# Designs tried in a protein design run: peptides against a protein of PDB entry 1BH9. Part 13

Target 1, 89 residues: chain A of PDB entry 1BH9
Amino acid sequence: FSEEQLNRYEMYRRSAFPKAAIKRLIQSITGTSVSQNVVIAMSGISKVFVGEVVEEALDVCEKWGEMPPLQPKHMREAVRRLKSKGQIP

## One batch from the design tools (peptide; aimed at target 1 R8 M11 G51)

Design b2_p8_6 (made by RFdiffusion4)
Pose (drawn by RFdiffusion4):
Structure b2_p8_6 (pose): chain A 89 residues (1-89), chain P 8 residues (1-8)
Amino acid sequence: as target 1 above (89 residues)
Amino acid sequence: EVFAAFEP
């Protein structure tokens, strides 16, 4: 396999949101503070969401006869399709 | 980093 497959996997494996921002974002909405678990769970769920959007946008870029990197028009279009399939909020 | 992880 290529250095790139390996490096793409490593990024996928360890990519994660900083807990500090996830927490401040959530607690700045509940007013109350929140737990370590809530932050981790929210980070896991958000990574899956990011995964679905990029995966869907990559499909649009592919079908529009274009090549990566993903452009803004791909992200928004993907969002519209995911909402239609009702798979994202 | 999270976005790039899912993009080739």

Design b2_p8_6_s1 (made by RFdiffusion4, then SolubleMPNN; from b2_p8_6, 5 letters changed; failed a check: a repeat of another design)
Amino acid sequence: SVVEAYLP

Design b2_p8_6_s2 (made by RFdiffusion4, then SolubleMPNN; from b2_p8_6, 4 letters changed; failed a check: a repeat of another design)
Amino acid sequence: NVVEAFLP

Design b2_p8_6_s3 (made by RFdiffusion4, then SolubleMPNN; from b2_p8_6, 4 letters changed)
Fold by OpenDDE base, seed 3:
Structure b2_p8_6_s3 (fold): chain B 89 residues (1-89), chain A 8 residues (1-8)
Amino acid sequence: as target 1 above (89 residues)
Amino acid sequence: NVVQAFLP
């Protein structure tokens, strides 16, 4: 692994959604209170989802012969590709 | 839907 790849992985690994913010967001959607376990599970799923989208967007950027930073066009194309593959709803 | 499965 390149040092850059390792650094990105470490940043991703250490990143987390603030529990209070996730709890409030879920409760705003469901209209009911949620447990800490639901917040943990949803935070984990959300992190994986973001990671998958970013990975696909980086692949799009590379395939288009472009360099970071990622642009909205890469993110939009990534989402389209993942949907077409049935990897996301 | 995985998201729905974890939501009350």
Scores: peptide ipSAE 0.044, ipTM 0.674, DockQ to the pose 0.038
OpenDDE base, seeds 1, 2, 4, 5: peptide ipSAE 0.029, 0.026, 0.026, 0.026; ipTM 0.608, 0.594, 0.605, 0.604

Design b2_p8_6_s4 (made by RFdiffusion4, then SolubleMPNN; from b2_p8_6, 4 letters changed; failed a check: a repeat of another design)
Amino acid sequence: NVVKAFLP

Design b2_p8_7 (made by RFdiffusion4; failed a check: a repeat of another design)
Pose (drawn by RFdiffusion4):
Structure b2_p8_7 (pose): chain A 89 residues (1-89), chain P 8 residues (1-8)
Amino acid sequence: as target 1 above (89 residues)
Amino acid sequence: EVFEAFEP
């Protein structure tokens, strides 16, 4: 396999949101503070959401006869399709 | 990094 497959996987494996921002974002909405578990769970769920959007946008870029990197028009279009399939909020 | 991890 290529250095790139390996490096793409490593990034996938360890990519994660900083806990500090996830927490401040959530607690700045509940007013109350929140737990370590809530932050981790929210990070896991958001990583899946990001995964679905990029995966869906990569499909749009592919079908529009274009190549990566993903452009803004791909992200928004993907969002519209995911909402239609009702798979994202 | 989270976004790029899912993009080729």

Design b2_p8_7_s1 (made by RFdiffusion4, then SolubleMPNN; from b2_p8_7, 3 letters changed)
Fold by OpenDDE base, seed 1:
Structure b2_p8_7_s1 (fold): chain B 89 residues (1-89), chain A 8 residues (1-8)
Amino acid sequence: as target 1 above (89 residues)
Amino acid sequence: SVVEAFLP
């Protein structure tokens, strides 16, 4: 990885979803309150999911012979490919 | 969806 790639990864690694926002989102879906541990777990899973999609999108961008920044078309194609691979439902 | 699969 380049230094820039490592820096971006470090920023990603240190990032986190606001707990209150995640809690509200989950509760809006379930209709019931959730524990702090559920919020933490779901936040972690969501972060990993975002990372996987972005990683796939970067791969798509490269395979198409294009350069960052990522565009919506890369993200859409990434999701399609991940679904085709059975990596996301 | 992913969210639905991991919700309690």
Scores: peptide ipSAE 0.046, ipTM 0.685, DockQ to the pose 0.044
OpenDDE base, seeds 2, 3, 4, 5: peptide ipSAE 0.035, 0.038, 0.041, 0.037; ipTM 0.644, 0.674, 0.663, 0.644; seed 2 fails the geometry check

Design b2_p8_7_s2 (made by RFdiffusion4, then SolubleMPNN; from b2_p8_7, 3 letters changed)
Fold by OpenDDE base, seed 3:
Structure b2_p8_7_s2 (fold): chain B 89 residues (1-89), chain A 8 residues (1-8)
Amino acid sequence: as target 1 above (89 residues)
Amino acid sequence: NVFEAYLP
């Protein structure tokens, strides 16, 4: 892999949502306090989820014969396809 | 996978 590709991966790998923000978001939905472990787990799942949606969107863009960057229509179609495949609820 | 999504 090129240095640039490796750099992109490292940036993704090191990226993370602020714990406080995730905690507040979860609590706003559940209506109750959550543990640090729940925050950590949900943060990780969210990161993976974003990656999976982007991967599907890139596939959509390619299959439609279109050029980057990704557009909202690619993201919407990606979500539809992932739901259809049963990969996301 | 997620890694592959960032390679292209």
Scores: peptide ipSAE 0.029, ipTM 0.615, DockQ to the pose 0.235
OpenDDE base, seeds 1, 2, 4, 5: peptide ipSAE 0.023, 0.025, 0.026, 0.025; ipTM 0.585, 0.590, 0.624, 0.604

Design b2_p8_7_s3 (made by RFdiffusion4, then SolubleMPNN; from b2_p8_7, 4 letters changed)
Fold by OpenDDE base, seed 4:
Structure b2_p8_7_s3 (fold): chain B 89 residues (1-89), chain A 8 residues (1-8)
Amino acid sequence: as target 1 above (89 residues)
Amino acid sequence: NVFNAYVP
């Protein structure tokens, strides 16, 4: 890792979704109350999902000969590639 | 695939 990459990773590692917000979001979709464990699980999966999309987007950015910050076009292409690879639905 | 997980 470069220092910049390490700093980015540390920011990602320390990031977390607020439990109350995730709980409210899930409940708005399911129409029922959810357990704390469900909130934790969904928060973790969501963080991994965001991380994988961003990682792919950084690869796209590099392959296009561009530099961060990431732009919407990188994110859209990342999602397309991940779908084509069968890594996301 | 973690995104195919079923959560109750």
Scores: peptide ipSAE 0.066, ipTM 0.743, DockQ to the pose 0.041
OpenDDE base, seeds 1, 2, 3, 5: peptide ipSAE 0.061, 0.054, 0.040, 0.029; ipTM 0.738, 0.708, 0.616, 0.625

Design b2_p8_7_s4 (made by RFdiffusion4, then SolubleMPNN; from b2_p8_7, 4 letters changed)
Fold by OpenDDE base, seed 5:
Structure b2_p8_7_s4 (fold): chain B 89 residues (1-89), chain A 8 residues (1-8)
Amino acid sequence: as target 1 above (89 residues)
Amino acid sequence: EVVQAYLP
């Protein structure tokens, strides 16, 4: 990995969703209380999802011959591509 | 969609 790639990975690795916020969000959707394990699982899945979208967006940025930082257009295109590949719903 | 797909 380049130093830049390593830095991005470290920032990703250290990132975390606030448990209380995730719990409230899930409960707002389900209408019922959720266990701590559900919050942990959903936080993990959400982090993986964000990582996958960002990775695809970096690929989009490179393929378009553009330089970082990522722009909203890269993120939108990444989501479109991941959907077209069946990698996300 | 992702959240709904993975919610138990």
Scores: peptide ipSAE 0.049, ipTM 0.712, DockQ to the pose 0.045
OpenDDE base, seeds 1, 2, 3, 4: peptide ipSAE 0.025, 0.029, 0.030, 0.041; ipTM 0.598, 0.590, 0.591, 0.683

Design b2_p8_8 (made by RFdiffusion4; failed a check: a repeat of another design)
Pose (drawn by RFdiffusion4):
Structure b2_p8_8 (pose): chain A 89 residues (1-89), chain P 8 residues (1-8)
Amino acid sequence: as target 1 above (89 residues)
Amino acid sequence: EVFEAFEP
């Protein structure tokens, strides 16, 4: 396999949101503070959401006869399709 | 980093 497959996997494996921002974002909406578990769970769910959007946008870029990197028009279009399939909020 | 990890 290529250095890139390996490096793409490593990034996938360890990519994660900083807990500090996830927590401040959530507690700045509940007013109350929140738990370590809530932040981790929210990070896991948000990584999946990011995953679905990029995976879907990559499909649009592919079907529009274009190549990566993903452009803004791909992300928004992907969002519209995911909302239609009703798979993202 | 999270976004780029899912992009080729």

Design b2_p8_8_s1 (made by RFdiffusion4, then SolubleMPNN; from b2_p8_8 with E1S E7M)
Fold by OpenDDE base, seed 2:
Structure b2_p8_8_s1 (fold): chain B 89 residues (1-89), chain A 8 residues (1-8)
Amino acid sequence: as target 1 above (89 residues)
Amino acid sequence: SVFEAFMP
């Protein structure tokens, strides 16, 4: 892999959802306070989910004979495919 | 995998 690819992966690896924002979001849904562990777990799951969607979108882009950067149409199609595969509800 | 997607 190229340095550019390495950099992209590192950026993803180092990315994180702001804990405060995630906490607020969860609490807005649950109606009750949540622990830090819940926030961490949910943040981790969310990051993995984003990664999987991006992976699928890159596959869509490739299968359509197109080149990055990803466009909204790739993301939308990725979600549809993941739903079809039963990978997301 | 995610790794493969970002580091093919």
Scores: peptide ipSAE 0.099, ipTM 0.762, DockQ to the pose 0.144
OpenDDE base, seeds 1, 3, 4, 5: peptide ipSAE 0.059, 0.080, 0.090, 0.095; ipTM 0.719, 0.754, 0.758, 0.760; seed 5 fails the geometry check

Design b2_p8_8_s2 (made by RFdiffusion4, then SolubleMPNN; from b2_p8_8, 4 letters changed)
Fold by OpenDDE base, seed 5:
Structure b2_p8_8_s2 (fold): chain B 89 residues (1-89), chain A 8 residues (1-8)
Amino acid sequence: as target 1 above (89 residues)
Amino acid sequence: NVVEAYLP
């Protein structure tokens, strides 16, 4: 990896969703209490989801012959493509 | 949504 790629990866790796906020969010959706393990698992899933969308958006940006930074149109197209491929709901 | 789909 280039230094730039490593820096981006480290930023991604170190990023995290606040546990308390995720717990409250899940509970607001499910209408019931959730365990710490559920919060941890869901936080991980959410981070993976963001990573997958960004990765797809970067591919979209490249395929469109455009340069960074990513724009909302890339993110929207990424989500559409991932849904079309059945990779996200 | 993603939460409902993946929540264990």
Scores: peptide ipSAE 0.051, ipTM 0.694, DockQ to the pose 0.047
OpenDDE base, seeds 1, 2, 3, 4: peptide ipSAE 0.025, 0.025, 0.047, 0.026; ipTM 0.599, 0.604, 0.682, 0.612

Design b2_p8_8_s3 (made by RFdiffusion4, then SolubleMPNN; from b2_p8_8, 4 letters changed)
Fold by OpenDDE base, seed 1:
Structure b2_p8_8_s3 (fold): chain B 89 residues (1-89), chain A 8 residues (1-8)
Amino acid sequence: as target 1 above (89 residues)
Amino acid sequence: NVVKAFLP
């Protein structure tokens, strides 16, 4: 990997959702209070999910013979394909 | 693979 590739991955790795926002979102869905550990776990899972969507979108972009940056059409198609594959609900 | 997603 190039230094640039490593830097991009490191930026992704260090990125995080605001804990308070995630907590509020989960509680709005579950109707109950959640622990800090649940917030941390769900934040991590959500981050991985975003990465998987981006991966699929990049694959779509490549398969369409297009070049980055990703466009909304790639993201929408990625979600559609992931649903079709049963990789997301 | 999430790592691959951020690699050009």
Scores: peptide ipSAE 0.068, ipTM 0.748, DockQ to the pose 0.215
OpenDDE base, seeds 2, 3, 4, 5: peptide ipSAE 0.079, 0.060, 0.056, 0.057; ipTM 0.755, 0.738, 0.730, 0.730; seed 2 fails the geometry check

Design b2_p8_8_s4 (made by RFdiffusion4, then SolubleMPNN; from b2_p8_8, 3 letters changed)
Fold by OpenDDE base, seed 3:
Structure b2_p8_8_s4 (fold): chain B 89 residues (1-89), chain A 8 residues (1-8)
Amino acid sequence: as target 1 above (89 residues)
Amino acid sequence: NVVEAFLP
Protein backbone atom coordinates (compact mmCIF):
# COMPACT_ATOMS: atom_id res chain seq x y z
CA PHE B 1 0.00 0.00 0.00
CA SER B 2 1.16 3.52 -0.84
CA GLU B 3 2.03 6.21 1.68
CA GLU B 4 -1.10 8.05 0.55
CA GLN B 5 -3.29 5.00 1.25
CA LEU B 6 -1.68 4.57 4.66
CA ASN B 7 -2.26 8.22 5.51
CA ARG B 8 -5.93 7.97 4.50
CA TYR B 9 -6.34 4.83 6.60
CA GLU B 10 -4.73 6.49 9.62
CA MET B 11 -6.96 9.53 9.27
CA TYR B 12 -10.02 7.28 8.94
CA ARG B 13 -8.99 5.16 11.93
CA ARG B 14 -8.50 8.22 14.14
CA SER B 15 -11.69 9.95 13.00
CA ALA B 16 -14.79 9.83 15.20
CA PHE B 17 -18.17 11.50 15.35
CA PRO B 18 -18.68 13.64 18.46
CA LYS B 19 -20.91 11.61 20.79
CA ALA B 20 -22.99 14.58 21.87
CA ALA B 21 -23.74 15.55 18.27
CA ILE B 22 -24.73 11.99 17.32
CA LYS B 23 -26.92 11.71 20.41
CA ARG B 24 -28.73 14.95 19.56
CA LEU B 25 -29.17 13.88 15.94
CA ILE B 26 -30.66 10.49 16.84
CA GLN B 27 -32.95 12.04 19.42
CA SER B 28 -34.14 14.62 16.89
CA ILE B 29 -35.22 11.76 14.61
CA THR B 30 -36.64 9.29 17.15
CA GLY B 31 -38.22 11.85 19.45
CA THR B 32 -36.91 9.92 22.47
CA SER B 33 -33.71 9.77 24.50
CA VAL B 34 -31.12 7.16 23.57
CA SER B 35 -28.54 5.29 25.63
CA GLN B 36 -24.78 5.69 25.37
CA ASN B 37 -24.58 2.21 23.83
CA VAL B 38 -26.96 3.25 21.04
CA VAL B 39 -24.78 6.32 20.38
CA ILE B 40 -21.65 4.15 20.25
CA ALA B 41 -23.25 1.61 17.92
CA MET B 42 -24.73 4.26 15.63
CA SER B 43 -21.41 6.13 15.51
CA GLY B 44 -19.62 2.94 14.48
CA ILE B 45 -22.19 2.06 11.82
CA SER B 46 -22.07 5.63 10.47
CA LYS B 47 -18.27 5.56 10.25
CA VAL B 48 -18.36 2.27 8.32
CA PHE B 49 -21.07 3.61 6.03
CA VAL B 50 -19.12 6.80 5.26
CA GLY B 51 -16.01 4.74 4.61
CA GLU B 52 -17.82 2.45 2.17
CA VAL B 53 -19.34 5.38 0.28
CA VAL B 54 -16.00 7.19 0.04
CA GLU B 55 -14.23 4.04 -1.16
CA GLU B 56 -16.85 3.55 -3.86
CA ALA B 57 -16.63 7.23 -4.82
CA LEU B 58 -12.84 6.98 -5.17
CA ASP B 59 -13.35 3.96 -7.41
CA VAL B 60 -15.86 5.93 -9.51
CA CYS B 61 -13.45 8.85 -9.77
CA GLU B 62 -10.65 6.56 -10.92
CA LYS B 63 -12.85 4.68 -13.39
CA TRP B 64 -13.93 7.99 -14.93
CA GLY B 65 -10.25 8.89 -15.39
CA GLU B 66 -10.48 11.80 -12.97
CA MET B 67 -8.31 12.92 -10.05
CA PRO B 68 -9.20 13.97 -6.49
CA PRO B 69 -10.68 15.84 -4.79
CA LEU B 70 -13.96 13.94 -4.87
CA GLN B 71 -16.87 15.91 -6.30
CA PRO B 72 -20.60 15.64 -5.61
CA LYS B 73 -21.06 13.71 -8.87
CA HIS B 74 -18.71 10.95 -7.61
CA MET B 75 -20.58 10.69 -4.31
CA ARG B 76 -23.98 10.52 -6.03
CA GLU B 77 -22.78 7.85 -8.44
CA ALA B 78 -21.22 5.86 -5.58
CA VAL B 79 -24.51 5.82 -3.68
CA ARG B 80 -26.40 4.71 -6.80
CA ARG B 81 -23.94 1.86 -7.38
CA LEU B 82 -24.01 0.68 -3.77
CA LYS B 83 -27.82 0.67 -3.79
CA SER B 84 -27.89 -1.24 -7.08
CA LYS B 85 -25.53 -3.84 -5.62
CA GLY B 86 -27.70 -4.15 -2.51
CA GLN B 87 -24.77 -3.12 -0.31
CA ILE B 88 -26.75 -0.29 1.25
CA PRO B 89 -30.54 0.03 1.70
CA ASN A 1 -33.40 4.58 3.87
CA VAL A 2 -30.15 3.77 5.72
CA VAL A 3 -31.00 5.95 8.71
CA GLU A 4 -34.38 4.29 9.19
CA ALA A 5 -32.85 0.83 8.85
CA PHE A 6 -30.36 1.32 11.69
CA LEU A 7 -32.28 3.57 14.07
CA PRO A 8 -33.94 1.86 17.09
Scores: peptide ipSAE 0.050, ipTM 0.693, DockQ to the pose 0.044
OpenDDE base, seeds 1, 2, 4, 5: peptide ipSAE 0.028, 0.048, 0.042, 0.029; ipTM 0.612, 0.696, 0.673, 0.628; seed 1 fails the geometry check

## One batch from the design tools (peptide; aimed at target 1 Y12 K47)

Design b2_p9_3 (made by RFdiffusion4)
Pose (drawn by RFdiffusion4):
Structure b2_p9_3 (pose): chain A 89 residues (1-89), chain P 9 residues (1-9)
Amino acid sequence: as target 1 above (89 residues)
Amino acid sequence: EERKWMTQF
């Protein structure tokens, strides 16, 4: 396999949101503070959401006869499809 | 799998 497949996997494996921002974002909406578990769970769910969007946008870029990197028009279009399939909020 | 790994690349 290529250095890139390996490096693409490593990034996938360890890519994660900083807990500090996830927490401040959530507690700045509940007013109350929140737990370690809530932050981790929210991070795990958000990573899946990011995944679905990028995976869906990659499909649009592919079908529009274009190549990566993903452009803004791909992200927004992907969002519209995901909402139609009702798979993202 | 390759397309999934690109989501977090």

Design b2_p9_3_s1 (made by RFdiffusion4, then SolubleMPNN; from b2_p9_3, 6 letters changed)
Fold by OpenDDE base, seed 4:
Structure b2_p9_3_s1 (fold): chain B 89 residues (1-89), chain A 9 residues (1-9)
Amino acid sequence: as target 1 above (89 residues)
Amino acid sequence: ELRRYLTGA
C-alpha cells in the first residue's frame, strides 16, 4: 500500500485509550483491582471495536454520498448495521 | 487493521 495509506494506518495504530482511565472504568465494573496486562488487553479489544465501528461509519458516509468528517448520524447507522450483521451484540 | 485505511477505499 501507499505511504499515505500507511500513514493513516499508523495514526490509528498509535492511538490509545488512557490506561488510567481504562483501569478505573474496569475496576468500577468489576469491583476489584485489575492488572496492567488486563488493562492492555481490554484497551486493545476496545480499540479494535471502535475501529470496526468507524470503518462501518465511513462506509455509511460514502454510501450516503457524504464526505468526512464523520457525524453522529453515521456512527449511529454504523452500529445499527453492525448489529444487523451480527458483528456486534 | 482497517480496510479503509489500507485500501484507501
Scores: peptide ipSAE 0.121, ipTM 0.735, DockQ to the pose 0.215
OpenDDE base, seeds 1, 2, 3, 5: peptide ipSAE 0.097, 0.103, 0.110, 0.098; ipTM 0.727, 0.720, 0.726, 0.701

Design b2_p9_3_s2 (made by RFdiffusion4, then SolubleMPNN; from b2_p9_3, 5 letters changed)
Fold by OpenDDE base, seed 1:
Structure b2_p9_3_s2 (fold): chain B 89 residues (1-89), chain A 9 residues (1-9)
Amino acid sequence: as target 1 above (89 residues)
Amino acid sequence: EERRYLTGA
């Protein structure tokens, strides 16, 4: 890893969704109370999902011959590519 | 080249 990659990884590693917010979001969808373990699991899955989108967006940015920071167009293209690959719904 | 250093995938 380059220093830049390591720094990016550290920022990602330290990031986390607030449990209360995730719990409220899930409950707004399910209509029922959810356990702490469900919140933890969904938070983890969500973090991985965001990471995959960001990584794809970085690839898009590079392939377009552009430099960070990522822009909305990179994120939109990343989502399109991931959908076309069947990696996300 | 694709980067997967965040998720490890």
Scores: peptide ipSAE 0.166, ipTM 0.806, DockQ to the pose 0.179
OpenDDE base, seeds 2, 3, 4, 5: peptide ipSAE 0.094, 0.093, 0.090, 0.094; ipTM 0.724, 0.728, 0.712, 0.720; seed 4 fails the geometry check

Design b2_p9_3_s3 (made by RFdiffusion4, then SolubleMPNN; from b2_p9_3, 5 letters changed)
Fold by OpenDDE base, seed 4:
Structure b2_p9_3_s3 (fold): chain B 89 residues (1-89), chain A 9 residues (1-9)
Amino acid sequence: as target 1 above (89 residues)
Amino acid sequence: ELRKYLTGA
């Protein structure tokens, strides 16, 4: 792997949703308190989901003959494609 | 891990 690739991956790896914000969001939906483990699990699932969208967006960017950084249009198209392929609801 | 970041494919 190139240094650039590793740097980008590390940036993703180190990114995280604030636990407090995730907890509040979940509780706003469930109407009751949730455990720390639930917050951790949901945060992980959410990050994986974002990662999958980003991977698709990178494919879109490349196929459109464009260069990073990703733009909102790439993300929107990625979501459309993932929905079309049945990979996200 | 993100495949595009690490492998470019």
Scores: peptide ipSAE 0.107, ipTM 0.724, DockQ to the pose 0.199
OpenDDE base, seeds 1, 2, 3, 5: peptide ipSAE 0.057, 0.100, 0.094, 0.091; ipTM 0.663, 0.720, 0.720, 0.707; seed 2 fails the geometry check

Design b2_p9_3_s4 (made by RFdiffusion4, then SolubleMPNN; from b2_p9_3, 6 letters changed)
Fold by OpenDDE base, seed 4:
Structure b2_p9_3_s4 (fold): chain B 89 residues (1-89), chain A 9 residues (1-9)
Amino acid sequence: as target 1 above (89 residues)
Amino acid sequence: ELRRRLTGA
């Protein structure tokens, strides 16, 4: 990879959901407090999930003969395709 | 694959 490509990947890697917000969200669902490690783990899974959706959206964009940046229509189609493939609920 | 697509490689 070029340095520029690595930088883009690093931006993705460094992106993170606010811990407090994730904690509150989980607790609103579970009805009980959750540990910091659970928040970290769930945040990581969510990060990967977003990445996989973006990956699919990039495929959609390419297949439609379009160029980045991704648009909402690519994201919507990506979700539809991932659901169709059974890769997301 | 994810890394590749995110980086554009």
Scores: peptide ipSAE 0.150, ipTM 0.761, DockQ to the pose 0.220
OpenDDE base, seeds 1, 2, 3, 5: peptide ipSAE 0.139, 0.146, 0.139, 0.144; ipTM 0.749, 0.756, 0.756, 0.761; seed 1 fails the geometry check

Design b2_p9_4 (made by RFdiffusion4)
Pose (drawn by RFdiffusion4):
Structure b2_p9_4 (pose): chain A 89 residues (1-89), chain P 9 residues (1-9)
Amino acid sequence: as target 1 above (89 residues)
Amino acid sequence: AADLELYAS
């Protein structure tokens, strides 16, 4: 396999949101503070959401006869499709 | 590489 497949996987494996921002974002909405678990769980769910959007946008870029990197028009279009399939909020 | 940066963000 290529250095890139390996490096793409490593990034996938370890990419994650900083807990500090996830927590401040959540607690700045509940007013109350929140737990370690809530932050981790919210990070896991958000990473899946990011995964679905990029995966869907990559499909649009592919079908519009274009090549990566993903452009803004791909992200928004992907969002519209995911909302239609009702798979993202 | 740019998509990995997008995904990781």

Design b2_p9_4_s1 (made by RFdiffusion4, then SolubleMPNN; from b2_p9_4, 5 letters changed)
Fold by OpenDDE base, seed 1:
Structure b2_p9_4_s1 (fold): chain B 89 residues (1-89), chain A 9 residues (1-9)
Amino acid sequence: as target 1 above (89 residues)
Amino acid sequence: EENLRLYSS
């Protein structure tokens, strides 16, 4: 792995959704309180999900012969592709 | 999860 790849991974690894915000979001959807463990689990799943979308978006960007930063069109296309592949709901 | 291709700002 290159130094650049390692740096990108490190930044991703250190990033996280604020627990309070995630808790509020979940509760706004479920209509009831959730435990800290549920918040932790959902935060982790959400982070992985975002990562998968970004990774696909980078592929889209590259295939379209474009360079970063990613644009909304890349993200939208990424989601469409992931859905078509059955990789996300 | 490790993802080596993630965009870094």
Scores: peptide ipSAE 0.154, ipTM 0.743, DockQ to the pose 0.172
OpenDDE base, seeds 2, 3, 4, 5: peptide ipSAE 0.153, 0.123, 0.151, 0.154; ipTM 0.741, 0.705, 0.731, 0.735; seed 5 fails the geometry check

Design b2_p9_4_s2 (made by RFdiffusion4, then SolubleMPNN; from b2_p9_4, 3 letters changed)
Fold by OpenDDE base, seed 5:
Structure b2_p9_4_s2 (fold): chain B 89 residues (1-89), chain A 9 residues (1-9)
Amino acid sequence: as target 1 above (89 residues)
Amino acid sequence: EEVLELYAS
C-alpha cells in the first residue's frame, strides 16, 4: 500500500456520521423513534457504503486518466459501475 | 469503529 492510500484510510477511519443526525434522519423517514443500536448500525453501514463508492470513484478517476480531486462525474460513474456489478442495490 | 461498538453492547 502506498503512503497516499494509507493517508486516505486514516482520513476515512477518522470520519463518522454524528449519531444525533443519523437518528433524526431515520426518524424523519420512519415516523417513529429508533433504538440506539439501529442508529449505530445504520451509521456503520452508511460509512462503509460511502467508502465503497469513493473507492470506486477513485478507480474511475484513474482509469479516465484524470487527477484528484474527485468530481461529481466520478461519483456518478462509480455508482453506475457498482450497481452494474451488483455490489450495491 | 461504530460496528465494533454495536457488537460490544
Scores: peptide ipSAE 0.146, ipTM 0.809, DockQ to the pose 0.046
OpenDDE base, seeds 1, 2, 3, 4: peptide ipSAE 0.107, 0.137, 0.105, 0.140; ipTM 0.764, 0.769, 0.795, 0.770

Design b2_p9_4_s3 (made by RFdiffusion4, then SolubleMPNN; from b2_p9_4 with A1E S9A)
Fold by OpenDDE base, seed 4:
Structure b2_p9_4_s3 (fold): chain B 89 residues (1-89), chain A 9 residues (1-9)
Amino acid sequence: as target 1 above (89 residues)
Amino acid sequence: EADLELYAA
């Protein structure tokens, strides 16, 4: 990793979805209260998903000869590629 | 590869 990549990774690693917000979102869908473990699990899965998409989007950005910040077009292409690779549903 | 610590939300 470059220093820039390492810094991004560290920022990503330290980031987290607000538990209260995630809990509210899940409960709005399920219609019932959810446990702390469910919130943790869903938050973790979501973070991993975002990380994978962003990583792919950065690759797209680089391959297109462009520079950050990422744009919607990079994100859309990233999702398409990940689906094509069978890495996301 | 994803690390298990990422689930420590």
Scores: peptide ipSAE 0.123, ipTM 0.750, DockQ to the pose 0.073
OpenDDE base, seeds 1, 2, 3, 5: peptide ipSAE 0.107, 0.112, 0.110, 0.114; ipTM 0.772, 0.730, 0.750, 0.766

Design b2_p9_4_s4 (made by RFdiffusion4, then SolubleMPNN; from b2_p9_4, 4 letters changed)
Fold by OpenDDE base, seed 5:
Structure b2_p9_4_s4 (fold): chain B 89 residues (1-89), chain A 9 residues (1-9)
Amino acid sequence: as target 1 above (89 residues)
Amino acid sequence: EEVLRLYAS
């Protein structure tokens, strides 16, 4: 991989959803306070999930003979395919 | 690493 690719990967690797936002979101669903560890775990899981969906969407885009940027239709199809493959619930 | 594919494009 090129230096540019590695730099982009590092940005992704170091990125995370804002803790406060995730905490509020979870609490809006659960109705109760959540621990810091739960926030961290959910943030990480969400990051991985988004990454996997985007990767699948890129595959969809390519298979449809289209070029980036990704469009909502690619994302929706990606989710459908991931579900079909049993990679996501 | 499959995640790196996101950065190969």
Scores: peptide ipSAE 0.081, ipTM 0.709, DockQ to the pose 0.101
OpenDDE base, seeds 1, 2, 3, 4: peptide ipSAE 0.078, 0.058, 0.041, 0.078; ipTM 0.717, 0.685, 0.700, 0.699

Design b2_p9_5 (made by RFdiffusion4)
Pose (drawn by RFdiffusion4):
Structure b2_p9_5 (pose): chain A 89 residues (1-89), chain P 9 residues (1-9)
Amino acid sequence: as target 1 above (89 residues)
Amino acid sequence: NPFEKFLSL
């Protein structure tokens, strides 16, 4: 396999949102503070959401006869399709 | 897998 497959996997494996921002974002909406678990769970769910959007946008870029990197028009279009399939909020 | 196309780039 290529250095890239390996490096693409490593990034996938360890990419994660900083807990500090996830927590401040959530507690700045509940007013109350929140737990370690809630932050981790929210990070896990958001990573899956990011995954679905980039996976879907890669498909639009592919079908529009274009190549990566993903452009803004791909992200928004992907969002519209995911909402139609009703798979993202 | 939500990253299948990304991992298969």

Design b2_p9_5_s1 (made by RFdiffusion4, then SolubleMPNN; from b2_p9_5, 4 letters changed)
Fold by OpenDDE base, seed 2:
Structure b2_p9_5_s1 (fold): chain B 89 residues (1-89), chain A 9 residues (1-9)
Amino acid sequence: as target 1 above (89 residues)
Amino acid sequence: DPFRRFLNL
């Protein structure tokens, strides 16, 4: 990584979903309480998932001959492609 | 090199 790339990665790494919101969401699905470690793990997995969708959307944008910023149509197409590849349900 | 495009915006 260049210094610029590393800085962007650090910004991504430091970003986080609010823990309380994630905890409430998981508990609404499971019907029971979850530990702090589960919240941390699920938050990390969620960040990776969002990153993968955005990465696919950037590829879509480029393949369509368009430039950032990403638009809703790129995100929708990215999800369709990831489903087609079996990478998401 | 995951997130290659993401990191180069």
Scores: peptide ipSAE 0.266, ipTM 0.840, DockQ to the pose 0.596
OpenDDE base, seeds 1, 3, 4, 5: peptide ipSAE 0.260, 0.257, 0.254, 0.246; ipTM 0.838, 0.838, 0.837, 0.834; seeds 1, 3 fail the geometry check

Design b2_p9_5_s2 (made by RFdiffusion4, then SolubleMPNN; from b2_p9_5, 3 letters changed)
Fold by OpenDDE base, seed 2:
Structure b2_p9_5_s2 (fold): chain B 89 residues (1-89), chain A 9 residues (1-9)
Amino acid sequence: as target 1 above (89 residues)
Amino acid sequence: DPFSKFLNL
């Protein structure tokens, strides 16, 4: 665990989706009101998903011999790899 | 919920 990795993790840990935005998004899809717990659950799942994609993208960047910041090509490749591994549908 | 707060949810 490098200092850089620790710093990235700390920033990730402190990041959050605005609850109101998530609530509105879910309700726009479901057509009904959702509870606070649903917002929390969906926010959690979404945060984990973003974290997994970013982690894979960082690995892609490193394997390609490139330096941060992440570029769209790293994110696209990360998604392809995660799909190939069966980690995302 | 302390777990949610730890995850900043």
Scores: peptide ipSAE 0.159, ipTM 0.824, DockQ to the pose 0.056
OpenDDE base, seeds 1, 3, 4, 5: peptide ipSAE 0.115, 0.111, 0.038, 0.034; ipTM 0.814, 0.818, 0.684, 0.664

